Peptides against a protein of PDB entry 4LZF. Designs and how they scored, part 25

Target 1, 155 residues: chain A of PDB entry 4LZF
Amino acid sequence: GGRLVVFPNGTRKELSADGQTVKVMFFNGDVKHTMPDQRVIYYYAEAQTTHITYPDGMEVLQFPNNQTEKHFPDGRKEITFPDQTVKTLHPDGREESVLTDGTIIQLNPDGSKVIQFNTGQREIHTADFKRREYPDGTVKTVYSDGRQETQYPTG

## One batch from the design tools (peptide)

Design b1_p20_2_s2 (made by RFdiffusion4, then SolubleMPNN; from b1_p20_2, 12 letters changed)
Fold by OpenDDE base, seed 1:
Structure b1_p20_2_s2 (fold): chain B 155 residues (1-155), chain A 20 residues (1-20)
Amino acid sequence: as target 1 above (155 residues)
Amino acid sequence: SVEELKKREEENEKELKELE
C-alpha cells in the first residue's frame, strides 16, 4: 500500500505503493504531483492555475480562463488565448500571432510589422511607410511624409 | 502574476522541507 504523512501544519504527503508518484496537498489548498515520467504538476488553488514542468525544461501554464502558456527550453513562449489565437514570442524579440481566420501578424525587433491576411493581401508597417500588397501585384504605399504611391502590376 | 505564483510555490516547498 501507499503511505500518507500528515504534517502538523495540515500539509499532507501521499506516496504511491510503487514510490513513483508523490502527491503533496499543502495546507493552503495547493497541490503538487510528481509523476513517474518526472513531470511535476502544481495546482495553485487560489488562482485555479495549473503549472506543469517537464524534465526537458518545458513549462506549461493553464489558466482558469482557458489561456495556455508554453515556455520552451529555447526561450520561446507560446500563448494560446481563450479565442484560440496563438501568439509566439521568440528569443530574438520577434512576435508572431496566428489568428483563427489564418491571418498572421508579425512584430519584428526593428519595430516593423507585417500582416499576412487570409485573402493573400499583405500589409507592411515601417518607420518610413505603410504598404499594402495585393494578390494581383498592385502595391499601395503611404509614406510618413503623407505621400501616397500606387504601383500597378506589369503583367 | 506568474512570478507571484512561483513565489507561492517556493514558499510552500520551503515550509515542507523544514518539516521533513
Scores: peptide ipSAE 0.458, ipTM 0.919, DockQ to the pose 0.908
Fold by OpenDDE base, seed 2:
Structure b1_p20_2_s2 (fold): chain B 155 residues (1-155), chain A 20 residues (1-20)
Amino acid sequence: as target 1 above (155 residues)
Amino acid sequence: SVEELKKREEENEKELKELE
């Protein structure tokens, strides 16, 4: 059978009969599971948050509001918000949000912003201009100096 | 914060290790 150890501080450690699963129930209500696949599942009782650590260095956080964060070994983060928006934070400082309607919002390290709308329109924001590109090939640009330019499609 | 949670985990694990 398994083994249960009860420590003086009230922490309990339960070992499976095969020794492959360890469950620690800390005195403060936190729970740690070490699994046969070497993933560690930690539950923070007060925060009602689950933290999963994988052997490859991947981390997953699950919050009580249904937000999930994945922390990749390369430093990338992927956040799934309660509304199901997915935000990716890249190590280079680029951020990308994918909205539920299919709109993609990219924030670049240089401060530029690109919005790819679900309609096929694209909007580019830079320090110098805001530009809207349309599926028909029309491009409208509003420059920071107040000029407006329209490029019409050809053919 | 996430850092506070990680610190709490580390503290619990450290205390357990001291008792083992």
Scores: peptide ipSAE 0.456, ipTM 0.919, DockQ to the pose 0.899
Fold by OpenDDE base, seed 3:
Structure b1_p20_2_s2 (fold): chain B 155 residues (1-155), chain A 20 residues (1-20)
Amino acid sequence: as target 1 above (155 residues)
Amino acid sequence: SVEELKKREEENEKELKELE
């Protein structure tokens, strides 16, 4: 059978009969589960937050507002917001947001911005210009000096 | 903060280790 250890401070440790599952119930209400697959599931009682650590170094945070954060071993972070927008933070400083309508917003380390609309249009923002690309091949550019240029598709 | 949560976890684990 399993065993239960009760410590003088009120912390409890439960061991499964096979020894593969360990549950620690801390005196402050926090709970730690060590699973057979070596995942560690920690629950913070006051914050109502779950922290999962994986053997490969992956971490997952689940917040009470339904936000989820994934921390990858390569330094990438993926945030799923309550509205189901997914934001990816890359180690190079690039950020990508995927909206629920399929629009993708990219922020580059140089300060440039690219929006890929769900309509197939793309908008590029730099220090020097704003450019809109249309599915038909038309490109409209507004330069920082106020000049405007339209490039028509070659047909 | 996430850092405060991690610190709380470390403190709980340290206390348990001292009791074992």
Scores: peptide ipSAE 0.457, ipTM 0.920, DockQ to the pose 0.912
Fold by OpenDDE base, seed 5:
Structure b1_p20_2_s2 (fold): chain B 155 residues (1-155), chain A 20 residues (1-20)
Amino acid sequence: as target 1 above (155 residues)
Amino acid sequence: SVEELKKREEENEKELKELE
């Protein structure tokens, strides 16, 4: 059968009969589950936050406001906001946000920004220009010096 | 913060280990 250990401080440890599942209920209300697949599920009682660690080093945080953060072993982070926007932070400093409408916003380490609109338009921001690309192949560029250029699609 | 949460977890685990 399973085992229950109750410690003097009020912490409880439950072991499954097979020993593959361990549940620790800490005196402060936190709960730790060690699963047969070696996932560790920790619940922070005060913060009402769940932290899952995987054997490969993946971490998942679930916050009470419905935000979820994934921390990948390579240093990448993926944040799902309460509004369901997904932001990816890359180790090189690149950031990508995917909005619920399908718009993608990329921030590059060089400070450039690319917006892929759900309309199929793309906007590119650099130190030297802002460029709008249209689905028909038209490209409008506004340079930092105030020049404007329109490139029309070749028919 | 996430760091504070991790610290709390570490403290709980340390205390448990001292009791075992």
Scores: peptide ipSAE 0.460, ipTM 0.920, DockQ to the pose 0.912

Design b1_p20_2_s3 (made by RFdiffusion4, then SolubleMPNN; from b1_p20_2, 12 letters changed)
Fold by OpenDDE base, seed 4:
Structure b1_p20_2_s3 (fold): chain B 155 residues (1-155), chain A 20 residues (1-20)
Amino acid sequence: as target 1 above (155 residues)
Amino acid sequence: SEEELREREARNEKELAEQE
């Protein structure tokens, strides 16, 4: 059978019969589970937050507001917001947000921004211009000096 | 903060290790 150890401070350690699962219930209400697959699940009782660490170095944080953060071994971070927007932070400084409507917002390290709308329209923001690309091939550019240019599709 | 959470975990694990 399993083993339960109760420590003087009130911390409890439960070992499974096979020894592959360890559950520590700390005196402050925190809970640590070590699983057979070597993932570690830590629950912070006061913050109501779950932290999962994987053997490959991946980490997952689950917050009480339903936000989830994934920390990948390559340094990438993926944040799923309560509204189900997914934001990816890349090690190169690029940020990508995928909205529930299918809109993709990319922030580049140079400060440029690209919005891929669910309609197939794309908007590009740079220091020098804002450009709107339409599915029909029309391109509208508004330059920082106020000049506007429209490029019509060839056809 | 994530730092405060990690510090809390580290304290809990230290106290456990001292009793094991």
Scores: peptide ipSAE 0.377, ipTM 0.898, DockQ to the pose 0.947
Fold by OpenDDE base, seed 2:
Structure b1_p20_2_s3 (fold): chain B 155 residues (1-155), chain A 20 residues (1-20)
Amino acid sequence: as target 1 above (155 residues)
Amino acid sequence: SEEELREREARNEKELAEQE
């Protein structure tokens, strides 16, 4: 059978009969599970937060507000917000948000911003201009100096 | 914060290790 160890401080350690699963119930209510697949699941009782560490270095944080954060070994982070927006933070400083309506917002390290609308329209923001590209090939640019340009499709 | 949580975990693990 399994083994239960009770420590003087009130911490409990449960060992499975096969020794592959370890459950530690800390005196402060925190819980640590070591699984047969070598993932470690830590539950912070006060914060009601779950932290999963995988053998490959992946980490997953699950917050009580239903936010989930994935920390990839390459330094990339993926945040799923309570509203189901997914934000990816890249190691190079690029950020991408995918909204529930399919809109994609990209923030580039150079400070430029690209919005890909679910309508097929694209909006590009730079220091010099704001540009709107339409599915029909029309391009509207508003420059920082106030000049406006419209390029019409040929066709 | 994530750091505070990590510190809490480390403290719990240390205290367990000291008893184990």
Scores: peptide ipSAE 0.371, ipTM 0.896, DockQ to the pose 0.920
Fold by OpenDDE base, seed 5:
Structure b1_p20_2_s3 (fold): chain B 155 residues (1-155), chain A 20 residues (1-20)
Amino acid sequence: as target 1 above (155 residues)
Amino acid sequence: SEEELREREARNEKELAEQE
């Protein structure tokens, strides 16, 4: 059968009959679950935060404000904000935010930014220009020197 | 912070290991 160990400091350890599930209830209210699939679920009582570690090295943090952070083994991070915006941070420094309205904002390592609007318009920001691309193929560019160019669709 | 959480976990695990 299962067993319960109670330690002098008040920490409790519960083991399943098969030994595949371990639950530690620490004296400070934290809880650690080791699951049969080797996931480890740690609950920080004071912070009300859950930290899940996976055997492949993936980690998931769940915060009391409904924010979730995923830390991938490749170093990528994915943050789901309380408003359900999803931000991905890539190891190369690229960042991508997907807004709930479908707008995508990309920050590139070179400092350039691309906004894909839900309207189908795209705006590109570089050191040298801001460019707006329209669904009809029109492209408007404002250069850093103040020059403006409009390219009209062909055909 | 995440660091403080990890430190808290590490302390708990250490204290458990000392009692086992």
Scores: peptide ipSAE 0.370, ipTM 0.897, DockQ to the pose 0.949
Fold by OpenDDE base, seed 3:
Structure b1_p20_2_s3 (fold): chain B 155 residues (1-155), chain A 20 residues (1-20)
Amino acid sequence: as target 1 above (155 residues)
Amino acid sequence: SEEELREREARNEKELAEQE
């Protein structure tokens, strides 16, 4: 059968009969599970936060406000906010947010911004201009000097 | 903070290891 070890400080360690699952219940209410698939699930009792580590180096944080953070081995981070917006932070400094309506907002390391609207329109922001691209091929540009230009579809 | 949580975990693991 399984084993239960009770330590003098009140920490308890439960081992499954097959030895594949270990559960440590710390004296302060924290809980650590080591699973057969080598995941380690740590629960912080005071913060009500769960931290999962995977053998490939993936980490997942689950917060009590329903926010989830994934930390990938390549340095990428993915944050799912309570409103279900998903933000990806890339190692190169690029950030991408996907809104629930399908709009994508990209922040580039050079400070430029690209918005891909769910309507198929795209807006590009740089230090020198703001540009709106329309599905019909029309492009409207407002330059930093106040000049405006409209480029019409060719055909 | 995340750092405070990691420190808490490390203390728990250390105290367990001292008793095993």
Scores: peptide ipSAE 0.372, ipTM 0.897, DockQ to the pose 0.932

Design b1_p20_2_s4 (made by RFdiffusion4, then SolubleMPNN; from b1_p20_2, 10 letters changed)
Fold by OpenDDE base, seed 2:
Structure b1_p20_2_s4 (fold): chain B 155 residues (1-155), chain A 20 residues (1-20)
Amino acid sequence: as target 1 above (155 residues)
Amino acid sequence: SEEELKEREAENERLLAEEE
């Protein structure tokens, strides 16, 4: 069968009979599971947070407010907020948020912003202008100098 | 913070290693 070790400080270590699963219940309430698939699940009792580490270097954080963060080996991070908005932070500094209504918001390293609306409209923000692209091909631009321009679709 | 959590984990692992 399995084995249970109880240490003087109150920490407990449970070993499965096959030796493939290890559960450590620390004296402070934290819990560590080492799984047969080599993932490690650590529960922080005070923070009520779960941290999962994978053999490939991926990490997953699960917070008590239902926020989940995935930290990829390439440095990319994916945050699922409690409202189910998903934000991706790329190593190059680009950020992308996907809202529950399907709207996509991109923040670029150059400071530009692109919004892809669920209506098929697109809005581009730069230092020089704010531009709205419509599904019919109409493009409206408001420049930083106050000039406005409309490009109409052509046949 | 995430750093504080990692430090807490490291400390727990250190203490366990000292008892084993």
Scores: peptide ipSAE 0.332, ipTM 0.877, DockQ to the pose 0.917
Fold by OpenDDE base, seed 5:
Structure b1_p20_2_s4 (fold): chain B 155 residues (1-155), chain A 20 residues (1-20)
Amino acid sequence: as target 1 above (155 residues)
Amino acid sequence: SEEELKEREAENERLLAEEE
């Protein structure tokens, strides 16, 4: 059968009969679960935060405000905010935010910004211009020198 | 912070290891 060890400081350790599951309940209220699949689930009682580590190196943080952060082995981070916006931070410095309305905001390492609106319009910001692309194929560009150009769709 | 949480975890594990 399983076993329970109770330490003098009040920490408790529960082991399953097969030894594949270990639950440590620390004296300070923190809880650590080691699962058969080798996931480690740590709960920080004071912060009310859950930290899950996976054998492949992935980590998941769950905060009491409903924010979730995924840390991928490749260095990518994915943050799901309380409002359900999802922000992805790439190792190259690129950032992407997907809003609940389907709008996608991309920040590129070169400082450029791309907004894909849920309307199908796209806006591109660079050091040299701001460009708006419309679903009909019209493209309007405002250059840093003040020049404006409209490219009309063909057909 | 995440760092403070990791330090707290490490301390808990250290204390457990001392009692085992």
Scores: peptide ipSAE 0.332, ipTM 0.878, DockQ to the pose 0.919
Fold by OpenDDE base, seed 3:
Structure b1_p20_2_s4 (fold): chain B 155 residues (1-155), chain A 20 residues (1-20)
Amino acid sequence: as target 1 above (155 residues)
Amino acid sequence: SEEELKEREAENERLLAEEE
């Protein structure tokens, strides 16, 4: 059979009969579950936040506002916001946001920005220019000095 | 903060280890 241990401080520890599941209910309301798959689920009672750690080093944070953060072993982070926008933070400093309409916004470590619109248009922002690329191959560039250039597709 | 939560977890684990 399973076991229940009640400690003098009020913390309770439940062990399954097979020993594969452990549930600790701390005196302060926090709860820790160790599962058969070796994932650990910690619930912070005051913050109403769940922290899951996986044996491969993956971590998942679930916040009470429905935001979810995934921390990958390679240092990458993926944030799903309440509005379902997904932001990926790469170890090299690159950031990518995928909006619900399919627009992708990339922030590069050099400070450049690339927007891939759901229409197939792309906009590139650098220190020197803003450039709009169209699906037909037309490219419009506005340089920092105010010069404008249009490059037409080769036919 | 995330750091405060980690400290809270660590303290809970420390206290449990002292009781076991």
Scores: peptide ipSAE 0.334, ipTM 0.878, DockQ to the pose 0.942
Fold by OpenDDE base, seed 1:
Structure b1_p20_2_s4 (fold): chain B 155 residues (1-155), chain A 20 residues (1-20)
Amino acid sequence: as target 1 above (155 residues)
Amino acid sequence: SEEELKEREAENERLLAEEE
């Protein structure tokens, strides 16, 4: 059979019969589960937040507002917002947001921004210009000095 | 914050270790 240890402060430790599962119920309401697969599930009672750590170094945070964060061993972070937008933060400083409509927004380490619309249009923002690329090959550029240029497709 | 949560976890683990 399993074992239940009750400590003087009110913390409880439950051990499975095989010793592969450990459940600690802390006096403050927090709960820690150590699973047979070495996954650790920590529940913060006050914050209503779940933190899962995996043996490979992956971490998953689940917040009460339905936001989920994944922290990858390579330093990448993936945030799924309540609206189901997914934001990826890369170790090189690049950020990518994928909207539910398929629009992709990229923020580059140099400060440039690229928006790939679901229509096939692309918008590029730099310190020097904003550029809109159309599926037909038309490119419209508005420079920071106010100049505007339209490049037509060569057909 | 995430840092405050980690500190709370560390405190709980410390208190458990003192009783264990």
Scores: peptide ipSAE 0.331, ipTM 0.877, DockQ to the pose 0.948

## One batch from the design tools (peptide)

Design b1_p21_1 (made by RFdiffusion4)
Fold by OpenDDE base, seed 5:
Structure b1_p21_1 (fold): chain B 155 residues (1-155), chain A 21 residues (1-21)
Amino acid sequence: as target 1 above (155 residues)
Amino acid sequence: TLAEAQAAYAAANPDTTETTF
């Protein structure tokens, strides 16, 4: 059968009969589960936060405000904000945000920015220009010197 | 953030040692 160990400080440890599951209930209300699949689930009682660690190095954080963070073994991070915006931080310094309206915002390591609007328009921001690409193939560029160019689709 | 959660745990459990089975 399973075992329950009660420590003098109030911490409790539950061991499954098969030894594959361990649940530690700390005196402060924190909980640690070690699961048969080798994932470890931490619950921080004061912060009301859940932290799951996987044997491959994946980590998942769940915050009380409904924010979720995924930390991938490759160093990538994915944050789902309470408003359901999803932000991905890449190891190379790229950041991508997907808004609930379908807009995608990309920040590049060189400081350039790309916005893919839900309308199908795309805007590129660089140190030298802002460029708007339209679904019809029209491209408008405003350069930092104030010069403007419009490229029309070849029909 | 992860760092904030870890800091909170460390503050709450400074002397806690556990065994993983």
Scores: peptide ipSAE 0.027, ipTM 0.631, DockQ to the pose 0.054
Fold by OpenDDE base, seed 2:
Structure b1_p21_1 (fold): chain B 155 residues (1-155), chain A 21 residues (1-21)
Amino acid sequence: as target 1 above (155 residues)
Amino acid sequence: TLAEAQAAYAAANPDTTETTF
């Protein structure tokens, strides 16, 4: 059968009969589950946070404010904010935010920024200019020196 | 943050002597 171990400090350890599931209930209220699939689920009682570690190196954090974070083995991080905005941090330093309205915001390692609006408009920010691209093919550029260019669709 | 969560776990994992009944 299953086994219950009680430690002098109040920590409890429950082992399944097959030994494949282990539940540790720490004296501080934290809980650790080791599952048959070798994932480990940590619950931090004070922080009310869940941390799951997977054998492949994947980690998932669930915060009490409904924020979730995924830490991928390749170093990529994906944050789902309470408002359901998803931010991806890439190993190369690129950041991408996908808003609930479908707007995508990219921050590049060189400091440039690209916004893909849900309207189909695109805005590019560089050190030298801001450029707005319209669905009709019109492109408006405002340079850092104040110069402006408008490119119209060719007929 | 991950660091805060990990710190909490480390604090909760004292060396414990197993007591079996």
Scores: peptide ipSAE 0.034, ipTM 0.665, DockQ to the pose 0.135
Fold by OpenDDE base, seed 1:
Structure b1_p21_1 (fold): chain B 155 residues (1-155), chain A 21 residues (1-21)
Amino acid sequence: as target 1 above (155 residues)
Amino acid sequence: TLAEAQAAYAAANPDTTETTF
C-alpha cells in the first residue's frame, strides 16, 4: 500500500500506506523523515549528524562524536558533551555547567561566576573579589586590590 | 537545510518512477 517514488537525480521518496510517514533518501545519502507525530528527522550523511525538529519548536542535534544539543522553544539550549558534561545556556545569558563529578559552574549575566564543588566548597568570582566558602563555615576572600580576609565560623 | 534544498531540487524533476508496495 506504500509508494516509492524515484527521481531522475537518484533521490527516492517512500510514502507509508497510511500516508503518515514520508522518507526521502537524497542522492548524496542524506535522509529526511516526516513522522506521524509531526517530528522531522534530518540526517546529513557527510556530517553524520541527525537534526530532529518537533512541532512545538524543540530541536535536537546529534553529532557523530556523541555530543547532543537540545534547543528548547523558550530559547534555552542544553548541550551534552562527549564527556557527559551538561551545559545549559539560558535566554537571559546565564550559563550552567554540570560536570560528571557533580561540580556545578554558573556564569551569570553580570559577569560573576559561581563554582559549587562536589566537596561542598563554593567559590564566587566577582569584579571585586574571589571568595571561597568552606563547609565548616570558613570564608576566604581575596579582593581585587590584593587584600585578603578570612572569616571563621566562630568569630 | 541541505535536505530541504535537495528536496526542492528533486521535486523540480518531474520524470519519476513509482512503485506501490
Scores: peptide ipSAE 0.037, ipTM 0.681, DockQ to the pose 0.373
Fold by OpenDDE base, seed 4:
Structure b1_p21_1 (fold): chain B 155 residues (1-155), chain A 21 residues (1-21)
Amino acid sequence: as target 1 above (155 residues)
Amino acid sequence: TLAEAQAAYAAANPDTTETTF
């Protein structure tokens, strides 16, 4: 059979019969599950947040507002916002956001930004210019000095 | 953010009562 350990402070520890599952119910409402697959599931009662840690170093956070964060062993972070926007933070400092409409926003370590619109248009932001690329091959550039250029696909 | 998940788990007291089930 399993075992229940009760602490004087009200914390309870449930041990499965096989010893593979451990559930600690803390007196403050926090819960810790250690699973057979070695993942550890933390529940913070006050924050209403679930924090899962995996043996490979993966971490998953689930917030009460329906935000989810994945922390990958390679240092990458993936945030799913309540609106279902997915933001990926790469170890190199690059950030990518995928909006629900299919728009992709890339922030580069150099401070440049690339927006790939769902329409097939792309906008590039640098310190020197903003550039809009159109599906037809037209490219419009607005420079930081206010100068504008348009390049047409047929020359 | 990870900081929003921060909470301190209560330490288990070494004194226990055990029930087998």
Scores: peptide ipSAE 0.038, ipTM 0.658, DockQ to the pose 0.324

Design b1_p21_1_s1 (made by RFdiffusion4, then SolubleMPNN; from b1_p21_1, 14 letters changed)
Fold by OpenDDE base, seed 2:
Structure b1_p21_1_s1 (fold): chain B 155 residues (1-155), chain A 21 residues (1-21)
Amino acid sequence: as target 1 above (155 residues)
Amino acid sequence: SMEEEQAEFAKAHPETEVIDY
């Protein structure tokens, strides 16, 4: 059989019959589940937030606004926003956002930015220029000095 | 963390009732 332990403060601890699952219901409404796979699921009642920790060091945060954050053991973070935009934060400082329309926005550690549009157009932002690349091979560059250059696929 | 504090509390406090089912 399972076991229920009741503490003086009203905290309750349920142990499964196999001893592999532990559920703690804290007096404040928080809930902790220790699972057979050694993942720990903690629910913060006040914040309505779920925090899952995995044995490999992965962490998952689930917020009441439907935002989800994954913290990988390598230091990478993946944020799924309520609008389903996915932002990846890399340990090197690179950021990548994938929009629901398929647009990809990369922010590099050097401050450069690359936008891959769903139309196949690419836009590159550096300190020195903004460049637009078109699927037909046309490339338009606007330099920081205001100079403009257009390269055509036939020229 | 809040989780660690609550887990420590649950370890430090005596059981008042144990129900086997």
Scores: peptide ipSAE 0.108, ipTM 0.774, DockQ to the pose 0.358
Fold by OpenDDE base, seed 3:
Structure b1_p21_1_s1 (fold): chain B 155 residues (1-155), chain A 21 residues (1-21)
Amino acid sequence: as target 1 above (155 residues)
Amino acid sequence: SMEEEQAEFAKAHPETEVIDY
C-alpha cells in the first residue's frame, strides 16, 4: 500500500506503494512532487507558480498569467508570452521572437536586426544601412549617408 | 530559499503519524 506521513507542523508526505512517486504537501500550501522519471514539480501556492526541474538540468516555469519559461541546459531560454509570442534568448546574445502571424524578428549581438515578414519580405537593419528584400528579388537599400540603391532581379 | 527551508524542516522533524494503506 501507499504510505502517509504527517509531521508536527501539518506537512504531509505521501509515498506511492512502489516508492517511485513522492508528494509533499507543505503546511503553507506548497506542493512538491518527485516523479518516477526524476522530474521534480514544485508548486508555490502564494505565487501560483509551477517550477519543474528535469534530471538533465532543464527547467520549466509556469506563471498564473499563462507565461511559460524554459531554461535549457545549454543556457538558452525560451519564453512563451500570454499572447503566444515565443522569444528565444541564445547564449551568444542573439534574440529571436516569433509572432503569431509567423513574422520572425532577430536581434543579433552586433546590434543588427533582421525581420522576416510572413509575406516573404525581409528587412535588414545595420549601423550602415536598412535593406528591404522582396520575394521577386528586388532589393532596396537606404544607406546611413542618405544614399538609396535599388537592385532589380536579373532577368 | 523557501524550498530549502521546507526540505530541511521535513528532514529534521519527527513523524507524528504514519498511516499505511
Scores: peptide ipSAE 0.106, ipTM 0.778, DockQ to the pose 0.346
Fold by OpenDDE base, seed 1:
Structure b1_p21_1_s1 (fold): chain B 155 residues (1-155), chain A 21 residues (1-21)
Amino acid sequence: as target 1 above (155 residues)
Amino acid sequence: SMEEEQAEFAKAHPETEVIDY
């Protein structure tokens, strides 16, 4: 059978019959589950936040606003916002956001920005220029000095 | 961490009741 341990402070510890699952219900309403797969699920009652730690070092945070954060062992972070935008932060400092409309926004460590629009247009921002690339091969460049150039597809 | 504090607290208190089911 299972085992229930009750502490004087009101904390409870449940052990499964196989000993593979441990549930601790703290007096403050926090809950800690240790699962058979060795993941640990901690629930913070006041914050209404769930923190999952995996044996490989992955961590998952689930917030009451439906935001989810994944912390990968390689140092990468993936944030799913309440609006379902997914932002990836890479260890090299690169950031990528995928919007629900399919637009991809990349921020590079050098400060450059690339926007891949769902229309197939691409916009590149550097210190020196903003460039828009169109699906037809037209390229418009606005330089930091205010000059503008348009390159047309060679027919 | 808050998790560590709670884990320490749970260890510091004696068992009051044990129910086997």
Scores: peptide ipSAE 0.078, ipTM 0.739, DockQ to the pose 0.366
Fold by OpenDDE base, seed 5:
Structure b1_p21_1_s1 (fold): chain B 155 residues (1-155), chain A 21 residues (1-21)
Amino acid sequence: as target 1 above (155 residues)
Amino acid sequence: SMEEEQAEFAKAHPETEVIDY
């Protein structure tokens, strides 16, 4: 059978019959699960937040507002916002946001921005220009000096 | 961290009751 340990402060520890699962229920309502796969699931009762740590160094945070954060061992972070937008923060400083409509927004370390629209259009922002690329191969560039160029796929 | 504090607290207190089931 399992084992239940009760502490004077009201903390409880449950040990599974196989000894591979440990559940600690703290007096404040926090809960810690150590699983057979060595992942640790911690629930913060006051914050209503779940924190999962994996043996490889992966971490997952689940917030009461339905935000989820993944912290990868390589330093990458992936944030799923309540609106289901997914933002990835790369170790090189690149940021990528994927919107629910399929639009992708990339912020590059050089300060450039690329928007890939769900329509197949792409917009590139640099210090020198904004460029719109269309699925037909048309490219429209607006330079910072106000000049405008349009390149047609047949020209 | 709060987790570390709770884990330390749990280790510092003796077991009161052990129930095998």
Scores: peptide ipSAE 0.105, ipTM 0.773, DockQ to the pose 0.368

